# Peptides against a protein of PDB entry 5EG6, part 60

Target 1, 151 residues: chain A of PDB entry 5EG6
Amino acid sequence: RLRSQTVSTRYLHVEGGNFHASSQQWGAFYIHLLDDDESEGEEFTVRDGYIHYGQTVKLVCSVTGMALPRLIIRKVDKQTALLDADDPVSQLHKCAFYLKDTERMYLCLSQERIIQFQATPCPKEQNKEMINDGASWTIISTDKAEYTFYE

## One batch from the design tools (peptide; made by RFdiffusion4, then SolubleMPNN)

Design b1_p19_5_s3 (from b1_p19_5, 9 letters changed)
Fold by OpenDDE base, seed 1:
Structure b1_p19_5_s3 (fold): chain B 151 residues (1-151), chain A 19 residues (1-19)
Amino acid sequence: as target 1 above (151 residues)
Amino acid sequence: MVVLSESYSVTSSLYSKKP
């Protein structure tokens, strides 16, 4: 009989001023919709509305206020990110976060680290990019209300 | 607010709210 080992779910989390992956703690994040022409920066204008795939978003930690760079949320189909999907984001579907203005870089979980993973173009499908499992995320609504203001 | 994970999902739509 082989040794049994449980693989735990990992969550995006902020600790020590850095984004990381945790199996025990999860971070609560605001997902802000931005205009497509919104520039990168700590200050940004948030739009109201249902978020669609292909749109630009900001992920902001509700506790620390730390934010990731501008992301384009993309629909995931198996091991690929869809470049042209534009339907409303569903929490039932996996998604990928393309780092805007990069060469196919996606937000990726690797062990306990948050890294950028470069997707590979799909030669036969121009509307798709190949990603790994760590770059496929699931969004879960939460009622977590803790907030800490950092100077 | 949302949680990002590898596994679980909630059946709802995402809505952006102005602060």
Scores: peptide ipSAE 0.193, ipTM 0.738, DockQ to the pose 0.171; fails the geometry check
Fold by OpenDDE base, seed 4:
Structure b1_p19_5_s3 (fold): chain B 151 residues (1-151), chain A 19 residues (1-19)
Amino acid sequence: as target 1 above (151 residues)
Amino acid sequence: MVVLSESYSVTSSLYSKKP
């Protein structure tokens, strides 16, 4: 069990068959690397290897098996998602999850809800899209399926 | 496996494994 730094801190969690943002619990998820041309579906082919920014991934709840749609994991620079970064994912840096084949939609925390947030193009930087803090995620490696924490 | 949050971080690379 961990202690949360702030009351407002929330974590991705699955409860009652739904993805939500919890201030008391956090779920553990598998990140599966997919081929860039992999189609959306319940079944998918997983690749071995270190995950790089720009690659397609599936997030699967370790407890329920529920999965989000295909995502592209992107590097975050300040309040922007980078569209062309391709280096290995660093857990020290925040990342964003672009919902593949959408118009700049990103996985986002909004109070207790998980929503899609539409990023805004950067006028002077074509390789960046502006996101909010709720769309900027931090990844922590774990061997546990689920955690609870205190505020 | 990973935990997704707004706050915490760990120094390591992510590796995908075939089931």
Scores: peptide ipSAE 0.125, ipTM 0.690, DockQ to the pose 0.177
Fold by OpenDDE base, seed 5:
Parts: structure tokens; sequence; C-alpha cells
Structure b1_p19_5_s3 (fold): chain B 151 residues (1-151), chain A 19 residues (1-19)
């Protein structure tokens, strides 16, 4: 027998040295543009410029400095990630974060955990990959640090 | 699902800045 659970908005957050999804707290992150040939590591060279879909980025927590592995930010159309989109990233438009050098693994929200979700190829559309709802993110800008919601 | 970024431009486009 399953208990009913309220569906709520969740935010990317860092706590206890781990990335997680929180309904009460949100983290502020730097999105750093990298060169396409930049290697993985704790130290990296940041590029100036407008971020475009298809480019390599680093997400870094503004409070702890903890970073995710290199990601490729991709445009989302319905429930698919577009592999060939290269226009500038738009705020509030849904996007997906492909984990670079993986087999179609995307950053995904599952309950309170941040996991990797493997996208499924689209048989008739080679420029698209099917993702789940948890792998579709919305980006909003902020100049504030970590925030906690109160009811 | 929301990601909050401190790296943005005045427009709707995201902008990367060197530290």
Amino acid sequence: as target 1 above (151 residues)
Amino acid sequence: MVVLSESYSVTSSLYSKKP
C-alpha cells in the first residue's frame, strides 16, 4: 500500500558535502564556461562569454565551492534533449545537463537525490535523446547566496 | 526543477565570467 505524497518544486542544493534536491533550500551556483577540450579536474580555466547550448560548463556551489563534473548544457524540446542546438541559453527555458564523456547520462532529480539518468536514443531522430521529467531543469539568475524557505 | 546561477547577463542569456 502506497502513501500519497504531495508533488512540490525541488532545487539543486549542497549539504554535507553532497549535491541533493531540496524543497526548502536552494543553492546559488556559478555556471562557468569551459573550452570544449578542457580536462576534468578541480582546477579549470574559465572562459568569458555568453553560454550556448552544446557548450561545456561547470556548476560550482557559491558557498562550498563544490563542483559537479563537466557538463554539456543542451536545449530541451518537450521530453527530448537536442544534440545539435547551439543558440544562446535562455533563462527560464528548460534545459538538460549531459555528463560529458558518458553514454547519454544526464543530471537528474529523483526525490531528494541527484542522480545520473541514461537518455534513450530517438530511433527516427538522431539529433534527439529522450529524457525524463527529472532531467529537465529550469535556470533562473540570482546574486544571492543560499536561501531557506519558510512557511 | 530549478538551478540558480550567479553567472548571467542583463538579457535573458546566461553569461560566464572569469573569477
Scores: peptide ipSAE 0.115, ipTM 0.686, DockQ to the pose 0.184
Fold by OpenDDE base, seed 2:
Structure b1_p19_5_s3 (fold): chain B 151 residues (1-151), chain A 19 residues (1-19)
Amino acid sequence: as target 1 above (151 residues)
Amino acid sequence: MVVLSESYSVTSSLYSKKP
């Protein structure tokens, strides 16, 4: 008999027309590179190239087409987001998604909800902001639009 | 396409493609 598997890891997922965090299911998202001066909207121009930290991106659900606001992808060191990192994004490293044009708001999971978390400036290091664990993401490539775990 | 999670890391770089 198969049963639902509960995992401590949570995934970004779209269900019922909303973004949420699921321990059972994950969604697959397109990550689109944008120009730094690209305006917010449903229509946007995608650039070709390797994505670097500090660049502007759009996350679009492969199933529903729902998108998050423009994000700046930032490198993470422990519980800090690095503001000046510009090397290519590595799937080996955690990252944070700064909501562009906000006061240090980052994409964050809280229980089963996706929220905005306000980072705290690092007093000793101007190139870092302190984030919580829920704002630290790991990116993995996939060819599946959606997946659910079963045991 | 990518999956965002708190865990699991893969050794590769992300590439953006025009649709």
Scores: peptide ipSAE 0.125, ipTM 0.698, DockQ to the pose 0.182

Design b1_p19_5_s4 (from b1_p19_5, 6 letters changed)
Fold by OpenDDE base, seed 2:
Structure b1_p19_5_s4 (fold): chain B 151 residues (1-151), chain A 19 residues (1-19)
Amino acid sequence: as target 1 above (151 residues)
Amino acid sequence: MVVLSESYEQVSSLYSRAP
């Protein structure tokens, strides 16, 4: 078994006015690119362009309009988040969502709840942080197509 | 873990569109 393999697939979803993780239901979200100096708030200025790792984003539910706090999208290499990756975000790659201005807190699922997980620094690699499997996400389109993912 | 996004410009690239 691959150490980076997830036990099961869960989807980010909004239900009852809260973010949660569901094995059956999924939500469609907009990923909005923000300026690096954009402040936290319900209103924000969305930038135009391809999203790159290391940039600040907002996840907004397409149905309810509910949003998570500002996130930095980071590339994932197995059980680690890369701190210096800056290439365009790809559907083929896993990613992690660092909660901006926190002490290494990442968006994470725990059972059916969405929580913050504190990453552990990598002693030998300053450009990496060790994350939980629940903090590793795959981004896919909402075009109703089915995708096969390989771990 | 899966996030479904409508922010797709191409097959494998995420694109942010300003309102």
Scores: peptide ipSAE 0.231, ipTM 0.713, DockQ to the pose 0.193
Fold by OpenDDE base, seed 1:
Structure b1_p19_5_s4 (fold): chain B 151 residues (1-151), chain A 19 residues (1-19)
Amino acid sequence: as target 1 above (151 residues)
Amino acid sequence: MVVLSESYEQVSSLYSRAP
């Protein structure tokens, strides 16, 4: 019997001015809540409050300050993103990050790269979009004291 | 595939903190 490939966890990380996926290093990010009408830009107004699915957020690297474009955080059920979920985001619950103002583009992990993946509409379920596994993320809190950045 | 965030006010809830 041939050896099976070992599946490893990958983390969102910033290196060399780019976002990528690392199996060994992880980045600590702030997730900032924005107003729905907030425009895209490096400058933005952060709101106070518990983050709910469907809201607009910014992911900002705690070390470099680099940020992804505006995202809408969406609840994930199996391999689908829910478009109408609005409950509070729970720790360790799978979520998807829709790139705002795109045609169903989601933040996706592909090997060591962070890419955009276009979700497929669910013909029979208008409130859902089909995503791949790479577009399903898990959020976990981290202690900044445990975070170390290595070049 | 994990996003590690410092934006948790409580054990299970994500919280956005304004500056």
Scores: peptide ipSAE 0.325, ipTM 0.747, DockQ to the pose 0.184; fails the geometry check
Fold by OpenDDE base, seed 3:
Structure b1_p19_5_s4 (fold): chain B 151 residues (1-151), chain A 19 residues (1-19)
Amino acid sequence: as target 1 above (151 residues)
Amino acid sequence: MVVLSESYEQVSSLYSRAP
């Protein structure tokens, strides 16, 4: 018999000068669209426009100003990240954050820590790579603070 | 923008604004 399991939900948060995962607190972040050829650094040029999957973005904490390295936002289908999706990013849909210029490393939530998780390539589907549940994120606007869990 | 580990069923576009 299968038993129902409640999914653990955590939020990206900045505390004590570090990124971490919290069950109670969430951080507000700016998501900045960058050019594909933008170099890594504290200063960067932000572009106007709707963010599409496959584009390079910067996540910046609105409170502390701390930023993660350059990320490529990718569409998620079940437990896989899509490498060639380029449609507009939809809020409240699952996405993954690939660490740019790494070997399939993704921003991942592991308990209370934010880590890098190496995705596994899909041999039969070259446009996909397998991620774990912790590497799947949902983006919502800060004005949408309410959320409901379903089992 | 708030990043959550849970997915929801709602469609809305993300927009980047230059300073």
Scores: peptide ipSAE 0.327, ipTM 0.704, DockQ to the pose 0.176
Fold by OpenDDE base, seed 5:
Structure b1_p19_5_s4 (fold): chain B 151 residues (1-151), chain A 19 residues (1-19)
Amino acid sequence: as target 1 above (151 residues)
Amino acid sequence: MVVLSESYEQVSSLYSRAP
């Protein structure tokens, strides 16, 4: 697969009261583990523990306190999100964020916007959903001073 | 595209901390 455009690294960021994608600025986020039965809201109970794929999380901007809706973090295999993976989330491994209680909607980067992208079911692989490149995210620790990513 | 998380531990795994 070849791309006709040069892909630059973009970061999740909060600006002007909205989530967006920036090539210049990045946001530092807390990722909070929630119980599977936790309801949606501005107030929620955070659990202790290592985060595993398939669990419910909240992404909260460390500066503004703004949060995305409840997400299920899912493992990515090539261009698919795995529905049944449950191992610990690995640093720098690509992942996808399913918007909980939606019809296969995933957190997606489209140019400078953060949107919802509807994944397509894999007819021959019931444990997978097809996502686009914009729905595949890389998570790194903010204590990393230097890093390189391949887009 | 990158999400920078303050929740990663030294063992390279995401860890959630309750307040």
Scores: peptide ipSAE 0.329, ipTM 0.749, DockQ to the pose 0.193

Design b1_p19_6_s1 (from b1_p19_6, 12 letters changed)
Fold by OpenDDE base, seed 3:
Structure b1_p19_6_s1 (fold): chain B 151 residues (1-151), chain A 19 residues (1-19)
Amino acid sequence: as target 1 above (151 residues)
Amino acid sequence: MKLKSGELPYYSNAKSKKA
């Protein structure tokens, strides 16, 4: 029996000084590449270049300047985050944001809230962690968003 | 397209719900 599936789309947004998920509104966030040894803080040193999976990044709201803690961007394969992928990050491909220095905590959408979700180790594959759909994100350029509205 | 440091994208999450 083919089960019908529905897709619910949410966007990362900042409102009222908090991170939220919206079905209607999206926020633009700077993604900054950091050194792997960069410490947590309000000020950080930004590196130039193309972002690769496994690298440390900061997401900063373009409007409010609010930032998430340091994240490691990881490649997603189906419902798993890859721990050892290091190829360049491509837009429109799914990724996960691991909260650095945590026990497998990932940035996750639950209903309309942004939470931390603890991934489960994959028993059969040590280089993978099992995540839920809420922890899988798609990065979309603002330029492409404009084109989508005119289609 | 490759993602470069300092870019300003937005981020979406698509959750598949089984009916």
Scores: peptide ipSAE 0.413, ipTM 0.782, DockQ to the pose 0.026
Fold by OpenDDE base, seed 1:
Structure b1_p19_6_s1 (fold): chain B 151 residues (1-151), chain A 19 residues (1-19)
Amino acid sequence: as target 1 above (151 residues)
Amino acid sequence: MKLKSGELPYYSNAKSKKA
């Protein structure tokens, strides 16, 4: 008999000035579209419009104003991040957040911590990188989250 | 539903653990 597996759902949250993952609490984060040439910093210019895969984004905590470094949002197919996808990002679809200016580092859930996970290149597919399940995220609008969790 | 700049979503991650 195959070993039973348990699925744990975690939510990105900020506590005590640190990013972490909670099973009970979640934080809302603004997602801001940036220009591709925008420099890293506390001050940044946001762009309007629908976010597409491959674009640079900033995640900012709605309560504390704390922000993660610049990220590139990438489409996820199974356990791979697609490097050349450029279609509009859809909510509830799995995505990955590549840390800009790193060697294949992605935002990753490890237990209750947010860490950086180094993706492995796909030898036969240059347009893909192998990520783990912890590096795959689902974006859920606040209205949908409230509807889903406050029933 | 498309994601727009300036929206305020939540971010979830589901990880499978062996029991």
Scores: peptide ipSAE 0.438, ipTM 0.797, DockQ to the pose 0.026
Fold by OpenDDE base, seed 4:
Structure b1_p19_6_s1 (fold): chain B 151 residues (1-151), chain A 19 residues (1-19)
Amino acid sequence: as target 1 above (151 residues)
Amino acid sequence: MKLKSGELPYYSNAKSKKA
């Protein structure tokens, strides 16, 4: 029996004061590099330079200024997040956003909602933890697509 | 293509659903 598979692309955006996933609308987000010891807050000190996996970042909506909590951007290998990767982040490579100071919680797409998904430890590889496809994100340059924002 | 602090990209997620 042929199973019909639908691939649905979703984009992170802000609508109605909340973070959402849309198939039609996407938002542009500033990604700010922070120091590893930077505390959570409305104000934060931004570092310059190329972002590396394992570093702490803030995602800020370019339109509303709304920000997610501090995230650690991690490299993705298939269905796993790498905990020890430290090479420069590539826009062509999938990444995962670990919510800093949580029990393996990652930003995840669930239907049209952005949720926190708890990764499962990888028993055989301590430097990896298992994530689902919804927790894998692709960073795309704004020159490749147009975005629309709805409040 | 390296990502620089302060850049303004957008983020996408492709999810495959089996019907």
Scores: peptide ipSAE 0.281, ipTM 0.716, DockQ to the pose 0.025
Fold by OpenDDE base, seed 5:
Structure b1_p19_6_s1 (fold): chain B 151 residues (1-151), chain A 19 residues (1-19)
Amino acid sequence: as target 1 above (151 residues)
Amino acid sequence: MKLKSGELPYYSNAKSKKA
């Protein structure tokens, strides 16, 4: 039986005090660059500059002010997260969000929920970890999103 | 376009869903 596959898009959203995924609603998030030695907390010091892969970031909901734990933004190559990439992050490129100080836990979409997914080490490539499709994210500017919604 | 600290991007995940 040939099953047709449909592509569905999900967006990171905050609802009811929790992080969720929505097909219709999206949240605008501030992305803040942190120092590598910045501690976890509600209050944090923000750095200026262009964000590079391997750096520590905070995602903060622009409406509710809710924040995820500290994340390391990593480059994605096919179905793997790169551990040693350090080039500037570009919009529309795929990325992964490693939860800092965890055992290979990544921000992941499962159905309509945001969960942590444990990546598997690549035995032959020590600089890579295997992630699932739910742990691969595309960064899109809010300006472009607004433009597409208003056409 | 490069991403800068303090910007307001949104994040999307495209999945192939079995119909």
Scores: peptide ipSAE 0.363, ipTM 0.749, DockQ to the pose 0.025

Design b1_p19_6_s2 (from b1_p19_6, 13 letters changed)
Fold by OpenDDE base, seed 3:
Structure b1_p19_6_s2 (fold): chain B 151 residues (1-151), chain A 19 residues (1-19)
Amino acid sequence: as target 1 above (151 residues)
Amino acid sequence: MELLSGELPYYKNAKFKKA
């Protein structure tokens, strides 16, 4: 499951056919590793192996089968997303989900809704983008997680 | 694919295969 790192903790889940955030409820998701050149679509080819920051993933609800567009999982440092981090994804560290092929759009919690948030470029640090707290997540592994994470 | 800010598109019935 995914937890947003905000003042009030929120969990990603699916309800009523849509992605939502809840302080009490959460859903289990498959996090599928894709090839970097995998095209967008409902159907996709999954790679095996451990997920690293910078790689392309698909997030699929284990219950409904609903999926988000292709995401690049990025490491978070304070309030910035790191563009060049490539170490294994850790459950102990914050992450952000960049919507692939967008202008710095990230998966973001806004109140009880999940939206896209446009990150601000860091002019002095080209390897970073400024995100808000709603775009910072923590991954908590479950038996329904596709891959294990580095601990 | 360019996505609209403030909205999150999604797919129904996502399918995958292992490679």
Scores: peptide ipSAE 0.022, ipTM 0.591, DockQ to the pose 0.496
Fold by OpenDDE base, seed 2:
Structure b1_p19_6_s2 (fold): chain B 151 residues (1-151), chain A 19 residues (1-19)
Amino acid sequence: as target 1 above (151 residues)
Amino acid sequence: MELLSGELPYYKNAKFKKA
């Protein structure tokens, strides 16, 4: 399980909680861009702008307003996360969410739980890490909050 | 199609699904 925190319109606040998501259901989040040097803490500054791979983001549950820890959004090619991709994030491509300042831990959907999954380094490709299927995500823009949250 | 960061509640949210 990942720790959660409450968010506001401008500042994100840390608060205990758990994200639960069914493998058969979509999770709905806001994605907030952060500065690369934004530290973990009680409050976070949210920035506007187009999100590029490699940037730091916060995922905020659209239902509860709770947020996950800081993440690096990375491009996915097949079963690998690309570490050096920096082009704009496209909803047409798969992505992965690296938990910032961890040893290759990625946001992963396992059954009805949001967990961390450790990626495996690619021996011949330093710019890639192997992830499981649960750690690869498709993003689709939506106006509806369809995520079911369980504490 | 690019993703846009934004403050609540003025921007669209995103759906996340296992790829």
Scores: peptide ipSAE 0.023, ipTM 0.543, DockQ to the pose 0.032
Fold by OpenDDE base, seed 4:
Structure b1_p19_6_s2 (fold): chain B 151 residues (1-151), chain A 19 residues (1-19)
Amino acid sequence: as target 1 above (151 residues)
Amino acid sequence: MELLSGELPYYKNAKFKKA
């Protein structure tokens, strides 16, 4: 599952056919590794292996099969996303999800919604972009998938 | 293609193949 680093803990989940943030419910997601040159679309070829920062991934709800657009998973250092980190992804480190081929848009939690938020370039460090807490995530491994539907 | 801030598109029926 994915947890945001906001003041109040929020979990990424699917509810009512949409991606939402919840303090109570969460969904389990597959993180699929893609080739860097994989095009956007509904069908993708997934690769095996350990996921490294900087690689292209797909987040897929384990229950519904709903997926976000292609993302680049990036390492987070304090309030910045690192653009050139390439070490293996670990649960001990915060990460950010850059929406591939956008103008610095990152997967972000805002109140109870999941949106994209535009990062700000770091003036003194070209290999970093400034993000907010809502765009910083923690990956938590789990054997359980939860899906909650509310009318 | 640039996405507008505040919107997050998704695929309702994503399909994946193993390499």
Scores: peptide ipSAE 0.024, ipTM 0.598, DockQ to the pose 0.513
Fold by OpenDDE base, seed 5:
Structure b1_p19_6_s2 (fold): chain B 151 residues (1-151), chain A 19 residues (1-19)
Amino acid sequence: as target 1 above (151 residues)
Amino acid sequence: MELLSGELPYYKNAKFKKA
């Protein structure tokens, strides 16, 4: 299970006051659970509890304190992000980070750069959006956490 | 904060409090 804690992810890190990508570096971030109605801003309120897919989170660089806008963490199934999944986040599965209140924009790695990628709607599957591999992320807890497997 | 096409916006100084 994932909760508000320190995590690491491949590629994403902060250097020189900017978010960068590196195949050789793992960035360390605080992932914070927010209330669904938390407003966007530099300051925010952290909530308790295990993080579930569909919830709003903040990623904050553990070194610099730099943060991304509010994200919704979504479950990934192959090349799609699931819009209605709400089970606990598992470190065994990849996830996608939807930029909250955007037109299907996701956090994406592209050619050593961190960008926004617009997902394509699935006409026959209303609960899914098509993403690319760059928008699928693996996160690992750097603190002691319960490792839960969900199928 | 403005969301730009293809660009990822960020905050330089994030601050948070516990509920």
Scores: peptide ipSAE 0.139, ipTM 0.687, DockQ to the pose 0.459; fails the geometry check

Design b1_p19_6_s3 (from b1_p19_6, 13 letters changed)
Fold by OpenDDE base, seed 1:
Structure b1_p19_6_s3 (fold): chain B 151 residues (1-151), chain A 19 residues (1-19)
Amino acid sequence: as target 1 above (151 residues)
Amino acid sequence: MKLLSGELPFYKNAKFKKA
């Protein structure tokens, strides 16, 4: 049996103190680079520089100040998150956001909600974890944030 | 295009049941 499905673009959005997904509304977020040894907290030290896969980042809504826990941004290859990729993050590539210090939990879109999805280990490829499509994200720029990208 | 620490929006393509 096949179910009737439609593919839609959803934007990360903060509303009512929670992270949501919207087809029409989105929040602008600051993606802050942190040191690998930065502790979890609402206050954190932001580092300058180009973000590379494998680094620790903090996503903060520019309007509300709402933030997600520390994340490790990882490169996505098809339906897998790469654990050892360390090249610069590019808008041309999908990424996954691993919830730092969890058991393979990734930021995931399910319907209109942002949830955590537990990735499955790749038995034969220890440098990869299997994620679903909902855990694969694309970073986009706006006119306001265009200065933050370099090609 | 490399990502510099700063302000960004995020989006994702997701599958939904047809309305």
Scores: peptide ipSAE 0.031, ipTM 0.552, DockQ to the pose 0.025
Fold by OpenDDE base, seed 3:
Formats: sequence, structure tokens, C-alpha cells
Structure b1_p19_6_s3 (fold): chain B 151 residues (1-151), chain A 19 residues (1-19)
Amino acid sequence: as target 1 above (151 residues)
Amino acid sequence: MKLLSGELPFYKNAKFKKA
């Protein structure tokens, strides 16, 4: 299932060896579930099962093989990333991708570029970090993703 | 819907942003 592409919609896309955001093009990615203790590298061990918020994932372009560093997928509430949510990831809900082992760096859209954006701690809510609107994403399943498991 | 490991596209929609 994919939403119609509009001016207000940007898709993660790989082109020319770089990650971009496009309003006209979308890329398919493998989202791989990793063990929490998996180290960064070209090769990684993939786990099966449903992905939960707080778990470590690897995003790999299905066409080019380009990959992002290890990410923690986090639930989003308004303009905040939740640090302690652990329920199953919902494709109907917004999410954020924390770059693992960084100081609050998140995958972020700026214009057509993909950048790292540093979240700000919430003074009164230790279980939340403030993110900008560019760091909030929605996952869209392909037809296969809804019915097929990939190892 | 729950997310199973697999092939996915990702997008950002401005409609989900709050002021």
C-alpha cells in the first residue's frame, strides 16, 4: 500500500550512490531486525519476527544495496521521539530513526537531502526527545511486505 | 498493522506534522 504522491509527501530514495528524499520517486528498502548487541559492519545477523519500537534495525536499499548505519526505530508522539516505547511497530503511526551510538542524532529530511538532526532532551520528560518535523517518518508496506517475511 | 521484517518504502508526509 502506497499513498498518492503529493507536494507534502517525500520518500526515502537512493540515487547516484546517495540517500535522497523525493516527492516523485520512492525506493524500496529492506528493514532488517538486528540483535541489540550487533556491531556495525558490512555484514550483520538478521533476526526474524515482528519489529518493535526500541529495537535495532538496518535499512538497505533493495536495488543498490546502499545501507544506513544501525538505527533504533522509535515511536513518535507529536514532536517527540519516545525512548521507552516497545510495542510492535505500526505502519499507521509515525516513527523516528535514531542513529545508534550517537548523541540523539536522528534521520532527518531537509529539503531533498537526508541529514542527521540532533534531538533536544525534554526537560520535564526524560523518556522523550524533541525532534523536528523532518525527523518523523511513516512506513509504507509493499504488497509483499504485508504477506511475506524476509530473512 | 504490525511491521514484519521485509521490503518497505519510507516516506514523510507533511500532513502529519504539527505546528
Scores: peptide ipSAE 0.034, ipTM 0.512, DockQ to the pose 0.027; fails the geometry check
Fold by OpenDDE base, seed 4:
Order: sequence, then structure tokens, then C-alpha cells
Structure b1_p19_6_s3 (fold): chain B 151 residues (1-151), chain A 19 residues (1-19)
Amino acid sequence: as target 1 above (151 residues)
Amino acid sequence: MKLLSGELPFYKNAKFKKA
């Protein structure tokens, strides 16, 4: 038997100086490409070029100016984050944001909160880490979304 | 669709949502 499932969409949003998930509101974030050796800080050097999986990025809220720590954007395959993927990031494809220099911590949605989720190593697959569904995100650019949806 | 660094306007940029 098949049962109907209700889907819930949550958007990354900044409110009150905090990052959270909202079903009603969404934040616009600028994604900045950084050098792999870029240090953490309020100020950072942005690089040009297509963003590839495995690269270091900085997400900055366009409204508040708040930024998340340096992230490594990783490709998602089912319930796993791929550690060795290096192809260009595809918009609309599921991705994960590894918090750089952490012990497998990923940006994760839990209820309506944004937290860090520790991925589980895959002993048999060294190039993968097991993540939960909350750690899978979709990136949609405004321009591409408008074009895709004919808006 | 590829993502280009700096391609998106700062105030008209990407949406990040839970998949």
C-alpha cells in the first residue's frame, strides 16, 4: 500500500541575529568562492570562477550581512556526502555544507533550527560520509528559478 | 546548471532550502 506523504519545505533564514529555518520566509544568500587556504574571519577574499564541489565557500546573508563559517560544499548521493566529488556545483541538485576544519560537521536542519550534524564515516567507502536528510540542501538561484519556472 | 561565484546579485541571489 502507498500512503500520501506531506512534504515540508524549509528555507534558510536569518532573524534576530540567528540562522534558522522558516517555512514562510527565506533568506537570500551570496555564495562566495574562497581559496582553500583562506582563513576564517569576518573579512575574506573572494575568488572568481565556477564553484566546484569540494571547494570552500562563504555564505553571506544579503539582508543582514551575517555569514556562516567557512563551508565546503559537497555533492550528495542519496544519504551520503561525497568527499571526492569535484565537478561543478549544479543548482537544484542536493548538496551538503561541511563546516570546514570540523569533525565531520555539516549544516543541518533540525525542526526549525539550524544546527551542526556530525556525519558518520563509511568504513567501506572512504570517499563518503553518511548524513541525515536534514543535512541535504538545494540551491536555487533567483535567475535560474525564474527562468526554469517561466516567471 | 552551474553555479558561478559572484554571478548572483547580492540582493537577488540564491535561495537555500531544505531538500
Scores: peptide ipSAE 0.027, ipTM 0.553, DockQ to the pose 0.035
Fold by OpenDDE base, seed 2:
Structure b1_p19_6_s3 (fold): chain B 151 residues (1-151), chain A 19 residues (1-19)
Amino acid sequence: as target 1 above (151 residues)
Amino acid sequence: MKLLSGELPFYKNAKFKKA
C-alpha cells in the first residue's frame, strides 16, 4: 500500500470507482515494472526484477484493476525528489511518483483526493526538484505486493 | 502528452502481461 508522508497519515485507496486518500482506509496495489520505452495505455507489458529509482512503473489497484498513468519512481530526500538516483527502491525510504512525460507533475495527496502537483526546480541542485509533502509516499508491502523491495 | 495540474487521470480496466 501507499502511504503519504504528511502530518496525518493518508493511504491511497479506491472507492466508488475513484482514487482517494484516506486516514482510515487503504487499498493494495500492484507496482509493475515497465520498460522505459513502454507506451501509455490500459494494456502494458510487465517486466520482472527489483525496481530501481528512475524506472517506469504502473500502479494497479489489486481489487478493481484500475491503474494510474505511467510513473517514474523517484527517491525522496527531505522535501526534494532526486532525479538521478538509481539504487533499488527501499520500503524504508520515501519515494515520489513522477507522471511520465509531464512538466514535473507528481502524484500528490490533496485533502481526500489524489491530484498531480507540479514540482519546483532547485536552482542550485539540478538533480533535485522540490515537492510538497503530499507528493511524498512510503511503500508498505502487503500479501498483494508483486515485487520485493530492497531493505 | 502534457497533463494539467488537478485531478489525476486513470484507467478503469488495466490489463498486463508478463514479458
Scores: peptide ipSAE 0.022, ipTM 0.562, DockQ to the pose 0.535

